Peptides against a protein of PDB entry 5EFW. Designs and how they scored, part 5

Target 1, 141 residues: chain A of PDB entry 5EFW
Amino acid sequence: TTLERIEKNFVITDPRLPDNPIIFASDSFLQLTEYSREEILGRNARFLQGPETDRATVRKIRDAIDNQTEVTVQLINYTKSGKKFWNLFHLQPMRDQKGDVQYFIGVQLDGTEHVRDAAEREGVMLIKKTAENIDEAAKEL

## One batch from the design tools (peptide; aimed at target 1 I12 F24)

Design b1_p10_2_s3 (made by RFdiffusion4, then SolubleMPNN; from b1_p10_2, 6 letters changed)
Fold by OpenDDE base, seed 4:
Structure b1_p10_2_s3 (fold): chain B 141 residues (1-141), chain A 10 residues (1-10)
Amino acid sequence: as target 1 above (141 residues)
Amino acid sequence: MIEKNREELE
């Protein structure tokens, strides 16, 4: 779809389905994580976690989903081959016209390095902007 | 209400 071809790393999940599975993934996300689309659709995104993933940071993501709020964090993720990378991740709800949460948008920074200070702020601004673009595009499809 | 929101990574 046009949405899936957006040249940014992102997924869309459906919290109304059991275990909040991924329902859309961009080509770039698949390339980043080394998974095929068939391998990830219908699965919870937790498969990206591994031994060095900070559990407290994961809990922040879980809490944001449960509370239907946005969150931005950095955490260690793993590719299919087991390669570690720092993921600057932004998650926000996609709401319908009534204000009810329909989906969650998850955006990952293109870079895989741990970023701090000004670089982190710039990355956060970028992924938040991307999330808004995805929100608009998804509503038009 | 969101069903079965366990752990996320992205």
Scores: peptide ipSAE 0.032, ipTM 0.646, DockQ to the pose 0.054; fails the geometry check
OpenDDE base, seeds 1, 2, 3, 5: peptide ipSAE 0.030, 0.029, 0.028, 0.029; ipTM 0.672, 0.670, 0.663, 0.665; seeds 1, 2, 3, 5 fail the geometry check

Design b1_p10_2_s4 (made by RFdiffusion4, then SolubleMPNN; from b1_p10_2, 6 letters changed)
Fold by OpenDDE base, seed 4:
Parts: sequence; C-alpha cells; structure tokens
Structure b1_p10_2_s4 (fold): chain B 141 residues (1-141), chain A 10 residues (1-10)
Amino acid sequence: as target 1 above (141 residues)
Amino acid sequence: MILENREKLR
C-alpha cells in the first residue's frame, strides 16, 4: 500500500476500539521505540510514557482525542530499553466521507533531541505534512 | 504518541 511506503515515524490508532489501540505502526516507529510490531499492535500508545513524562502535556493529548481535534506537543518518551528521548509529536483525526472520526494519526519527528525555536517550527511543519500524506494513503485501508 | 485513556489515571 502507499501507506507502507511512507518512511516516517508514525502510528494509526482506532478510537472505536476499547482503549484506542495502535492498529498500524511504521517500521521507523518500531526502530525508534525499540519494540516489535507484535508488542505494539493492539496496545494503547501510553507505554511510551515514564517518570519524567510531563502529565500536563499528556492531558493535552487526551483532551485532543476526547474532543476529536489535532494537537502538537513535545514530551519525554521512553524506548523499550528505558532510554529517554524528546518526542515532537503531532496527532490528528482521520475522518471518513461522512465526517466521522475513523482513526487517529500520530507522527513523531525524526530524532530524539529537544528542539526549540526555528528547529521546532520546522519539525512541526514536517510532521504535519507527513500526517496529511498518511491521511491520503490511509484511504486505501 | 501518548494516548492516555482515562482508565490508567484512576
């Protein structure tokens, strides 16, 4: 599929299933997080959180899901091995032809560093553009 | 992607 050819860090989740599980993860996302596909599919993406993950930022993500809106945040996540990384993350709903939310798209910036100022703005533009590409490709799901 | 659903915050 066109979706499988997108070489970026992303997941797709299904909010119509209990606990909004990951239903698709890119190979790059698996590499970034150090998880296998089998370890990720069917799980809620909260397993990336840890002790230093800002709870207020997590609440912003939850509120965006509950309200079916997009959000862009930067927060500490953890790999399977427990390595901390800064995750510049964009979330947006994918809507069907009726306008109902079908999925959520989550895109992570390439890299693990805390980005600021111009670099953050550039990263945000890149992950938003990627999310739009995923939205178009996922119409084939 | 941090998808905290309300159940783990109880």
Scores: peptide ipSAE 0.038, ipTM 0.683, DockQ to the pose 0.051
OpenDDE base, seeds 1, 2, 3, 5: peptide ipSAE 0.037, 0.036, 0.025, 0.025; ipTM 0.688, 0.670, 0.615, 0.618

Design b1_p10_3 (made by RFdiffusion4)
Pose (drawn by RFdiffusion4):
Structure b1_p10_3 (pose): chain A 141 residues (1-141), chain P 10 residues (1-10)
Amino acid sequence: as target 1 above (141 residues)
Amino acid sequence: SLQEAIERFY
């Protein structure tokens, strides 16, 4: 299917279920994070966080979800085995024609450090176009 | 439900 043909890291969550769980995770996201589908479907994506994760950054994500809007940030995430990576992360809601939120889309891009300038602009462009592709691919669900 | 949501996507 088209959703499965999207070669990027992403997860989709359902805010209408308690604690906003993951209902779909991309093949690339699972292999990057070393988790399986059986392990993480039904879980909130906060399991990616750990000791060196910036708490104010996590706060900005919590607030954006509460307000039902988009957010782009960078933060430290961990794989299942505990390896550290920087995550250039973009979040956006999928809405129906009346504007009601159906799901959240999250797109991840791994790095070894915080990026800025042109490197950040390119990464943001890639993850925002992917989120639009995901929204278009899942509009009937 | 969670399972129904998962099936719609997969």

Design b1_p10_3_s1 (made by RFdiffusion4, then SolubleMPNN; from b1_p10_3, 4 letters changed)
Fold by OpenDDE base, seed 2:
Structure b1_p10_3_s1 (fold): chain B 141 residues (1-141), chain A 10 residues (1-10)
Amino acid sequence: as target 1 above (141 residues)
Amino acid sequence: SLEEAVEKFT
C-alpha cells in the first residue's frame, strides 16, 4: 500500500479502542525501536518510555490526545534493548470526513541528542510533512 | 475490535 511505502518512523493508533493501542507500525519504526510487529500491535506506545523520559513532556502528549489536537515534543525513548534515543515526536489526529477523530498518527525522528535551532526546525517540518503524507495515504485505505 | 482495526491498515 501507499502507507507501507512511507519509509519513515511512524505508528497509527486507535483512540476508540481501550488505551489507544498501536494498530499500525512502519517497518522503520520497528527497526528503530527493536521490536517486532507482533510485540507492538495492540499496545499503547508508552512502552517506549523509561526512567529518563520527562513526565511533563509525556503529559503534553496525553493532553493532546485528550483534547484531540496535535503536538510536537522531544523526549527520551528507549529501544527494546534499553538504548536511549531522543525522539522528536509529532502526533496529530486523523479525522474523517465529518471531522471526527478516528486515529492518531505518531511520527518519530530519532537522534542521539536533543536537537536545537535550525536542526529542530527542519526536523519538525519533516515529521509534520510526514504525518500529512501518512494521513493522506491512510485515508485511501 | 483491535483485530478489525489492525486489518484496516494491513
Scores: peptide ipSAE 0.547, ipTM 0.947, DockQ to the pose 0.840
OpenDDE base, seeds 1, 3, 4, 5: peptide ipSAE 0.051, 0.522, 0.524, 0.505; ipTM 0.692, 0.943, 0.943, 0.940; seed 1 fails the geometry check

Design b1_p10_3_s2 (made by RFdiffusion4, then SolubleMPNN; from b1_p10_3, 3 letters changed)
Fold by OpenDDE base, seed 4:
Structure b1_p10_3_s2 (fold): chain B 141 residues (1-141), chain A 10 residues (1-10)
Amino acid sequence: as target 1 above (141 residues)
Amino acid sequence: SLEEAIARFT
């Protein structure tokens, strides 16, 4: 689909299903993480976490989901082969016209280093804008 | 269901 080919790393999850599984992943996300679509659909995105993933940061993500809010963090993620990358990650709910949460949009900006200062601000703006674009596009499906 | 949810985006 057109959504699948958006040249950004992102997933859509469904919090209304058990364990908030991934129900959509972009081609770029699959390439980044080294998984096939079949390997990740239906799974919780926690498989990207590993030994060096900061647990406090993970808790922030969990809290945002539980509270149905957005969050932006940086955390270590792992590819299928075990390769580490810094993920500037933005998560936000996708709401319907009544304001009810239907999905979550997760956008990943990958890098080899933790991003700071102006570069971080730029990255945050980018992934937030990307999330809004995905929200708009996904609602048309 | 999961299948139905996935189908909405594929």
Scores: peptide ipSAE 0.696, ipTM 0.966, DockQ to the pose 0.802
OpenDDE base, seeds 1, 2, 3, 5: peptide ipSAE 0.206, 0.177, 0.213, 0.235; ipTM 0.825, 0.812, 0.822, 0.835; seeds 1, 3 fail the geometry check

Design b1_p10_3_s3 (made by RFdiffusion4, then SolubleMPNN; from b1_p10_3, 5 letters changed)
Fold by OpenDDE base, seed 2:
Structure b1_p10_3_s3 (fold): chain B 141 residues (1-141), chain A 10 residues (1-10)
Amino acid sequence: as target 1 above (141 residues)
Amino acid sequence: SLEDAIKKFT
């Protein structure tokens, strides 16, 4: 599918199901996080969080989900093996033709450091554009 | 269901 051909780190979640589980994960996301697809599907993405994940940042993500809005943050995430990475993360709702939220798209840009300035701006533009591409591709399924 | 939701994007 066109969705599967998007070579970026992303997931799609379903807020209409209990605990907003991941219902799609890109191959790149699996590679980044070191999980298999079977380990990921059906789970809330919070398994990426760990000791150094800023809880205030996590709350921003939660608020965006609750308010059905988009958000862009940077937070510490952990791979299955416990390796930390800075995740420039963008989340946005996928809405149907009526404007109702059906899914959320989460896009991850991994890095070894908290990005700033031009690098951050470029990263944000990239992950937002990616999210739009995912939205378009997913709506055709 | 979760299974149906997953199937949508496979």
Scores: peptide ipSAE 0.673, ipTM 0.965, DockQ to the pose 0.851
OpenDDE base, seeds 1, 3, 4, 5: peptide ipSAE 0.082, 0.160, 0.664, 0.164; ipTM 0.768, 0.776, 0.963, 0.794; seeds 3, 5 fail the geometry check

Design b1_p10_3_s4 (made by RFdiffusion4, then SolubleMPNN; from b1_p10_3, 3 letters changed)
Fold by OpenDDE base, seed 4:
Structure b1_p10_3_s4 (fold): chain B 141 residues (1-141), chain A 10 residues (1-10)
Amino acid sequence: as target 1 above (141 residues)
Amino acid sequence: SLEEAVERFT
């Protein structure tokens, strides 16, 4: 199974290119967001944000990119048709053998509600594990 | 380039 066919919502971005564009998107991500692959590749993932997306949460994501660290947050995202969803989002750097950041992996767990407590912890564990699996698979390419 | 980056995962 190719990386794009992994049944999880995720993207890979390239911070070495202008504006950290998406360079890979899973089929599930495209289905979730209602975009085609052509519409996604080359764009910064901020197109998922909208009026009710919390700006402080967005800043946490931006800070993680700038600091080359991982972050896990929940934020409101929007599909192409304008449908809102709560996104339990995990982002982490993909590093080379020297430890330098090459890419970022972004994993999305979609839901109709903001998850709390045990449900949130479970979701976080899931998306973090998914990110590690993607990291390993991507490095095999 | 973007094209080269995308091709790495094709």
Scores: peptide ipSAE 0.549, ipTM 0.947, DockQ to the pose 0.723
OpenDDE base, seeds 1, 2, 3, 5: peptide ipSAE 0.108, 0.067, 0.108, 0.111; ipTM 0.752, 0.727, 0.747, 0.753; seeds 1, 2, 3, 5 fail the geometry check

Design b1_p10_4 (made by RFdiffusion4)
Pose (drawn by RFdiffusion4):
Structure b1_p10_4 (pose): chain A 141 residues (1-141), chain P 10 residues (1-10)
Amino acid sequence: as target 1 above (141 residues)
Amino acid sequence: VQYAEDWQMH
């Protein structure tokens, strides 16, 4: 299917279920994070977080979800085995024609450090176009 | 996605 042909790291969550769980995870996201589908479907994506994760950054994500809007941030995430990577992360809701939120989309891009300037602009462009592709691929669900 | 209340943070 088209959703499965999207070659990027991403997860989709359902805010209508308690604690906003992951209902779909991309093949690339699972292999990047070393988790399986059986392990993480039904879980909130906060399991990616750990000791060196910036608390205020996580707070900006919480607030954006509460307000049902988009956010783009960078933060430290961990794989299943505990390896550290920087995550250039973009979040956006999928809405129906009346504007009601159906799902959240999250797109991840791995790095070894915080990026800025042109490197950040390119990464943001890639993850925002991917989110639009995901929204278009999932509009009937 | 990656939502955590303050008491849930590291």

Design b1_p10_4_s1 (made by RFdiffusion4, then SolubleMPNN; from b1_p10_4, 5 letters changed)
Fold by OpenDDE base, seed 4:
Structure b1_p10_4_s1 (fold): chain B 141 residues (1-141), chain A 10 residues (1-10)
Amino acid sequence: as target 1 above (141 residues)
Amino acid sequence: PLYAEDSEMY
């Protein structure tokens, strides 16, 4: 689909289904994580975590989902082959016309380093802008 | 609650 081919790393999850599974993944996300679409759809995105993923940071993500708010964090994620990468991650709810949460949009900016200062601010602006674009494009879901 | 305690993701 057009949404699938957006050249950004992102997923859409459905918090109304058990365990908030991924219901959509971009081609770039599949390439980044080294998983097939069939391996990802229907699963909670926690499979990206591993031994060095900071649990306190993961809790921030969990809290944002539970509270239906947006969050931006950096955390260690792992590809299918076990390669680590720093994920500058932004999550935000996709709301319907009544303001109720329908989905979550997750955008991933991968890197070899934990970004700081100006580089972090630039990355945050990029992934937030991407999330807004996805929100508009995905309203037809 | 709507979200399970062990429902951490990403």
Scores: peptide ipSAE 0.195, ipTM 0.706, DockQ to the pose 0.194
OpenDDE base, seeds 1, 2, 3, 5: peptide ipSAE 0.189, 0.187, 0.178, 0.190; ipTM 0.720, 0.712, 0.729, 0.718; seeds 2, 3 fail the geometry check

Design b1_p10_4_s2 (made by RFdiffusion4, then SolubleMPNN; from b1_p10_4, 6 letters changed)
Fold by OpenDDE base, seed 3:
Structure b1_p10_4_s2 (fold): chain B 141 residues (1-141), chain A 10 residues (1-10)
Amino acid sequence: as target 1 above (141 residues)
Amino acid sequence: PLDAEDEEMF
């Protein structure tokens, strides 16, 4: 599909299902996180969190979902093997023709460090543009 | 727990 051709780290979740589970994951996301597709489909993406994940940042993600808004944050995530990475994360709702939220798009930019200043701004522009490309491609879902 | 249903993803 067009969606499958997007070579970026992303997931799509369904907030209409219990616990807002992942319903799609890119191959790059699987490679980044070290999970198989079977291990993550149908699960809430909170399994990426760990001991050093900032709970206030996680609350910002929760607030965005509850309010059906977008958010961009940086947080520590963990691979299946327990490796930490900094995730510059962007979340946005995918809306239908009526304006109702159908899905959420989550885009991840992985890094070994917290990105700052110009590098952060560039990363944000990249992941937001990626989210828009996903939104367009995912109209087939 | 980190994976509690009331806690959010990512």
Scores: peptide ipSAE 0.179, ipTM 0.721, DockQ to the pose 0.264
OpenDDE base, seeds 1, 2, 4, 5: peptide ipSAE 0.170, 0.173, 0.169, 0.178; ipTM 0.719, 0.722, 0.716, 0.712

Design b1_p10_4_s3 (made by RFdiffusion4, then SolubleMPNN; from b1_p10_4, 6 letters changed)
Fold by OpenDDE base, seed 5:
Structure b1_p10_4_s3 (fold): chain B 141 residues (1-141), chain A 10 residues (1-10)
Amino acid sequence: as target 1 above (141 residues)
Amino acid sequence: PLYAEDSEQF
């Protein structure tokens, strides 16, 4: 789809389906994670986690899903081949005109290191802006 | 063995 071809790392999930599966994944996300689209769609995004992924950070993501709020964190994720990368991750709900959560948007900024200070703030602004752009584009769903 | 995924998100 046009949405899936946006040149940013992102997924859209459907919390109305069992286990909040990924329903859209961008081409860039597939390239980053080394998975095919068929390997991704219909699965919960937890497959990106691994041994060194901080469980407390993952719990923050879980809480945001449960509470239908946004969250921004950095965590270790793994590619299909097992390569680690630092993921500056932003998640936010996509709401319908009634205000009900329809989907979640997850945006990933990948890196080789954990970023702090000005670099982190810049990355956060970027991925949040990206999420808003995706929200607007995804209204066609 | 493959890493066992937990029930948490992303």
Scores: peptide ipSAE 0.187, ipTM 0.705, DockQ to the pose 0.127
OpenDDE base, seeds 1, 2, 3, 4: peptide ipSAE 0.181, 0.185, 0.170, 0.168; ipTM 0.722, 0.734, 0.727, 0.693; seed 3 fails the geometry check

Design b1_p10_4_s4 (made by RFdiffusion4, then SolubleMPNN; from b1_p10_4, 7 letters changed)
Fold by OpenDDE base, seed 4:
Structure b1_p10_4_s4 (fold): chain B 141 residues (1-141), chain A 10 residues (1-10)
Amino acid sequence: as target 1 above (141 residues)
Amino acid sequence: PLDAEDEEQF
């Protein structure tokens, strides 16, 4: 599919289902997180969180979902093996023709360091552009 | 209160 051709780390979730489960994950996301597709489909994405994940940052994500808005944050995430990485994360709603939220798009940029200044701005532009590409690709399905 | 933290996304 057009979605499958997007070589970026992303998931699509369904907020209309209990606990906003992942309904699509890119191959790159699976590789990044070290999970199989079967391990993550139908689950909430919170399994990426761990002991050093900032709870106030996670609350910003939750608030964005509840308010049906976009958010961009950096947080510590964990692979299946327990490897920590900094995730520059962007979340945005995917809306239907009526303007109702159908899905959320989550895009992940992994790194060994918390990015700042110009590097952060560049990363934010990249993941936002990726989210728009996913939104367009999903509308073609 | 703990259960609400377990509901946090991503």
Scores: peptide ipSAE 0.142, ipTM 0.710, DockQ to the pose 0.187
OpenDDE base, seeds 1, 2, 3, 5: peptide ipSAE 0.128, 0.134, 0.139, 0.150; ipTM 0.721, 0.719, 0.718, 0.704; seed 5 fails the geometry check

Design b1_p10_5 (made by RFdiffusion4)
Pose (drawn by RFdiffusion4):
Structure b1_p10_5 (pose): chain A 141 residues (1-141), chain P 10 residues (1-10)
Amino acid sequence: as target 1 above (141 residues)
Amino acid sequence: DEWWKTELYF
């Protein structure tokens, strides 16, 4: 299917279920993070976090979800085995024609460090176009 | 403090 043909890291969550769980995870996201579908479907994506993760950054994500809007941030995430990577992360809601939120989309881009300038602009462009592709691919669900 | 385990995130 078209959703499965999207070659990027992403997860989709359902805020209408308690604690906003993951209902779909891309093949690339699972292999990047070393988790399986059986391990993480039904879980909130906060399991990616750990000791070196910036708390205020996580707070900006919490607030954006509460307000039902988009956010782009960078933060430290961990794989299943405990390896550290920087995550250039973009979040956006999928809405129906009346504006009601159906799902959240999250797109991840791995790095070894915090990026800025042109490197950041390119990464943001890539993850925002992917989110639009995901929204278009999942509009009937 | 393991705050990150209960903090809201996507």

Design b1_p10_5_s1 (made by RFdiffusion4, then SolubleMPNN; from b1_p10_5, 5 letters changed)
Fold by OpenDDE base, seed 3:
Structure b1_p10_5_s1 (fold): chain B 141 residues (1-141), chain A 10 residues (1-10)
Amino acid sequence: as target 1 above (141 residues)
Amino acid sequence: DDWWKTAKFI
């Protein structure tokens, strides 16, 4: 089973390359965002942001990347056609056996909507578990 | 203001 065929919305990025580009995107992620794989690979995921994307939330993501930590947020993203959607997003570093960061894993909740309370907690648990599964599957990278 | 063009990640 290839990594891209995992039936979850996710990307893997490479912070060792210029501008931390996407190096893998799942089929589900492509469907969600309305992009082809060719259009996404090699690009920084910022292309999903737009006018209503909260700057403070993006700063949290930036800080997590810079500090090599995980973060979970909800933010507005945009499809290729310009459709706005809420993204419950989890980002975490993938580390090698020495503890050095190799990649970042970004997971988006299935059926993305702005969620609160119990639904948010459940979504967070799901995307975190998904990220761990992807981490294990991506050890072969 | 296309600030997101220089922002990191989504």
Scores: peptide ipSAE 0.289, ipTM 0.836, DockQ to the pose 0.818
OpenDDE base, seeds 1, 2, 4, 5: peptide ipSAE 0.282, 0.283, 0.264, 0.278; ipTM 0.829, 0.830, 0.822, 0.830

Design b1_p10_5_s2 (made by RFdiffusion4, then SolubleMPNN; from b1_p10_5, 5 letters changed)
Fold by OpenDDE base, seed 1:
Structure b1_p10_5_s2 (fold): chain B 141 residues (1-141), chain A 10 residues (1-10)
Amino acid sequence: as target 1 above (141 residues)
Amino acid sequence: DDWWKTAKFL
């Protein structure tokens, strides 16, 4: 689809289904994570976590989902081949016309290092703007 | 320890 070919790393999940599975993934996300679309659709995105993923950071993500709020964090993720990367991650709900949560949008900015200061601010602005663009583009889902 | 496999999201 056109949405899949947006040149940003993102997924869309469905919190109304058991375990909030990925229902959509961009081509860029597949390239980043080294998974095929068939390998990830219908699964919870937790498969990107591993030994060095910070539990407290993951809890922040979980809390945001439970509370239907947005969150921005940095965490260690792993590709299919086991390569670690720092993920500057933004999550936000996509709401319907009534204001009810329909989906979640997750946007990933990958890097070799934990980003700080100006670089972090720039990354945060980028992934938030991306999420808003995805929200608008995905209205027809 | 597979604690992360029980997490709610990536």
Scores: peptide ipSAE 0.248, ipTM 0.807, DockQ to the pose 0.808
OpenDDE base, seeds 2, 3, 4, 5: peptide ipSAE 0.181, 0.205, 0.154, 0.197; ipTM 0.760, 0.789, 0.745, 0.783

Design b1_p10_5_s3 (made by RFdiffusion4, then SolubleMPNN; from b1_p10_5, 4 letters changed)
Fold by OpenDDE base, seed 3:
Structure b1_p10_5_s3 (fold): chain B 141 residues (1-141), chain A 10 residues (1-10)
Amino acid sequence: as target 1 above (141 residues)
Amino acid sequence: DDWWKTEKFI
C-alpha cells in the first residue's frame, strides 16, 4: 500500500480504543526505536519515555490530543536498549469526511542534538509534510 | 517518581 511505502519514522494511533494504542508503525520507526512490530502494536507509545523525557513537553502533547489539535515539539525519547535520542516530533489528528478524529499521526525526526534555528525549521517542514503524506495515504486504506 | 512508566505519551 501507499502507506507502507512511506520511508519515514511514524506511527498511527487510535484514540477511539483504550489507552490510544499504536495501530501502525513504519519499518523505519521500528528500526529507530529497536522494537519489533509485535512488541508495540496495541500499546501506548509511553515506552518511548524515560528519566530525561521532559514531562512538561509530554503534557503539551497530551493537551494537543485532548484538544484534537496538532503540535510540534522536541523531547528526549529512548530506544529499547535505553539509548537516548532527540525526537523532533509532530503530531496531528487524522479526520474523517465529517471532521471527526479517527486517528493520530505521529512523525519522528531523530537526532543526536536538539536542533535550532534553520535546522529546526527544515526539520519541522519535513515532518509536517510527512504527516500530510501519511494522512493522504491512510485515507486509501 | 517514574511517571514515564505510566503516563501516556501519545
Scores: peptide ipSAE 0.770, ipTM 0.968, DockQ to the pose 0.892
OpenDDE base, seeds 1, 2, 4, 5: peptide ipSAE 0.761, 0.767, 0.770, 0.764; ipTM 0.967, 0.968, 0.967, 0.967

Design b1_p10_5_s4 (made by RFdiffusion4, then SolubleMPNN; from b1_p10_5, 6 letters changed)
Fold by OpenDDE base, seed 4:
Formats: structure tokens, sequence, C-alpha cells
Structure b1_p10_5_s4 (fold): chain B 141 residues (1-141), chain A 10 residues (1-10)
């Protein structure tokens, strides 16, 4: 789809389905994580977590999903080959015309390094802007 | 501890 070809790292998940599976993934996300589209569609994105992923940070993500709110965090993720990387991650709900949550948008910074200070602030602005663009584009879903 | 396998989302 046109959505899947957006040149940013992102996924869209469906909380109305069991286990909130990924229903769309950008080409860039697949490249970053080293997975094929077939390998990840229909799965919960937890497969990116591993031994060094911070539990408290994951709890923040869980709370945001449960509360249907946005969150921005940095956490260790793992590629298919087992390489760990720092992921600046932004999550926000996509709501329908009635205000009900329809999907979640997850955006990952292009870089794989842990970011601090001004670089982190810039990254946060970029991924939030990207999420808004995806929200607008995904109205066709 | 494989808690991450059951933890939600990315």
Amino acid sequence: as target 1 above (141 residues)
Amino acid sequence: DDWYKTAPFI
C-alpha cells in the first residue's frame, strides 16, 4: 500500500484483534528489524524485545496501550539476527470519528543509537510529526 | 526470565 511505502519506520496495530497484532509495517521498519512483512503481520510487536529490554520501559508502553494514550520512550530492541539497538519509540492511538480507538501507531527513530538532550528532543519531534502524518494517511483504512 | 515474550508491543 501507499501507507506501507512511507519512508519512515512505523507499524500500525489493531487493538480490536487478539493480542493487538501488527496490521501494517513500513518498508523501512522491515529493513531496520530484518524481518519480512510475512513474518510480522498478524503478530504482536513484542518479538522485538529481548534480555536487555528494560521492563519498566515496557510497562510504560503497556500502560499507554491500556489507557489509550500516547507515550515516547527509548528501549533496547533486537533485530531478527539478534543485534540489539536503541529504539526511540513513539506510540499513539488512532481514533475514529466517534473518538474510539481504532488502531495504534508506533514510530521508530531512523537511527539505532541512544539519543540524549537536543538530539533526543529533535528525534521526539520528528517521530511525533511522523505519527500525525501516518494518522492522516491511514484514514483510508 | 523470559518476561519480554509476553510483554506487550515493541
Scores: peptide ipSAE 0.199, ipTM 0.780, DockQ to the pose 0.808
OpenDDE base, seeds 1, 2, 3, 5: peptide ipSAE 0.198, 0.196, 0.198, 0.198; ipTM 0.795, 0.782, 0.791, 0.788

Design b1_p10_6 (made by RFdiffusion4)
Pose (drawn by RFdiffusion4):
Formats: structure tokens, C-alpha cells, sequence
Structure b1_p10_6 (pose): chain A 141 residues (1-141), chain P 10 residues (1-10)
């Protein structure tokens, strides 16, 4: 299917279920994070966080979800085995024609450090176009 | 897959 042909890291969550769980995770995201589908479907994506994760950054994500809007941030995430990576993360809701939120889309791009300038602009362009591709691929669900 | 997983969680 088209959703499965999207070669990027992403997860999709359902905010209408308690605690906004993951209902779909990309093949690339699972192998990057070393988790399986059986392990993480039904879980909130906060399991990616840990000791060196910036709390104010996590706060910005919480607020954006509460307000039902988009956000782009960078933060430290961990794999299942505990390896550290920087995550250039973009979040956006999928809405129906009346504007009601159906899902959240999250797209991840791994790095070894915080990026800025042109490197950040390129990474943001990649993850925002991917989110639009995901929204278009999942509009009937 | 998304719809199936929603139904499973419900």
C-alpha cells in the first residue's frame, strides 16, 4: 500500500484512544529504534525519552498536542538498547473536512548532534513533505 | 492496519 511505500521514519497515533497511543509505526522507525510492532503498538511515544532528554522541549510537544497544532523541535531520544540519538521531530494532526482531529502524525530524522542553519532547513523540508505524503496516504482511514 | 489496530485497542 501507499502508506507502506513511504520510506521514512514515522509513527501515527490516535488521540481518541486513552493516552494517545501509536496505531501504526513505519518499517524504518522500528529498525532505527530497535523495537518491534508487538512491543510498541498501543504505547504512547514517550517511551523514546530518557535522562538527557530536555524537559522544556517535551513540554512544547505536550502543549502543541493539547492545542491540536503543529510543532517542530529537536531532542535526545534513546533506542531500545539505550543508544542516544538526536531527533529532528515534526508533529502534525490529520483532520477531516470539518477540521476535527483524527490522528497525529510524527516524523523523525536521526542525527548525532543538534543541527542549525542550512542543515536544519533541509531536514525540516524533508520531514514536513513526508508528513504531507502520510496525510494524503491515510486520508480515508 | 491502522483501523485493525484501533479496533484491537478498543
Amino acid sequence: as target 1 above (141 residues)
Amino acid sequence: AMLEERERLE

Design b1_p10_6_s1 (made by RFdiffusion4, then SolubleMPNN; from b1_p10_6, 4 letters changed)
Fold by OpenDDE base, seed 3:
Structure b1_p10_6_s1 (fold): chain B 141 residues (1-141), chain A 10 residues (1-10)
Amino acid sequence: as target 1 above (141 residues)
Amino acid sequence: MILENREKLE
């Protein structure tokens, strides 16, 4: 499918299901996080959080979901093996023909560094563009 | 590392 052809780090979640579980994960995302597809499908993505994940940043994500808005943040996430990485993360709702939220799209920048300045701006533009591409492709769901 | 957490998503 068109969605499967997008070679970026991303997940799609379904807020219509209990606890807004991941319903799709790209191969790159699995590689990044060191999880198998079976380990994460049907689960809320909070398993990426750990001891050094900033709670205030997590709250920003929660607020965006609750308010059905987009947000872009950088936060520490953890791989299955426990390795920390900086995640430049963009979240946005995908709406149906009626304007109702159908899914959430989460995109993670390629790389594990805490990016700043021009690099951050470029990364933000990239993951936002990626999210739009996913939005179009996800219409097949 | 998989943790039980009350926060949504990421």
Scores: peptide ipSAE 0.037, ipTM 0.705, DockQ to the pose 0.047
OpenDDE base, seeds 1, 2, 4, 5: peptide ipSAE 0.034, 0.044, 0.038, 0.038; ipTM 0.690, 0.703, 0.695, 0.694; seeds 2, 4, 5 fail the geometry check

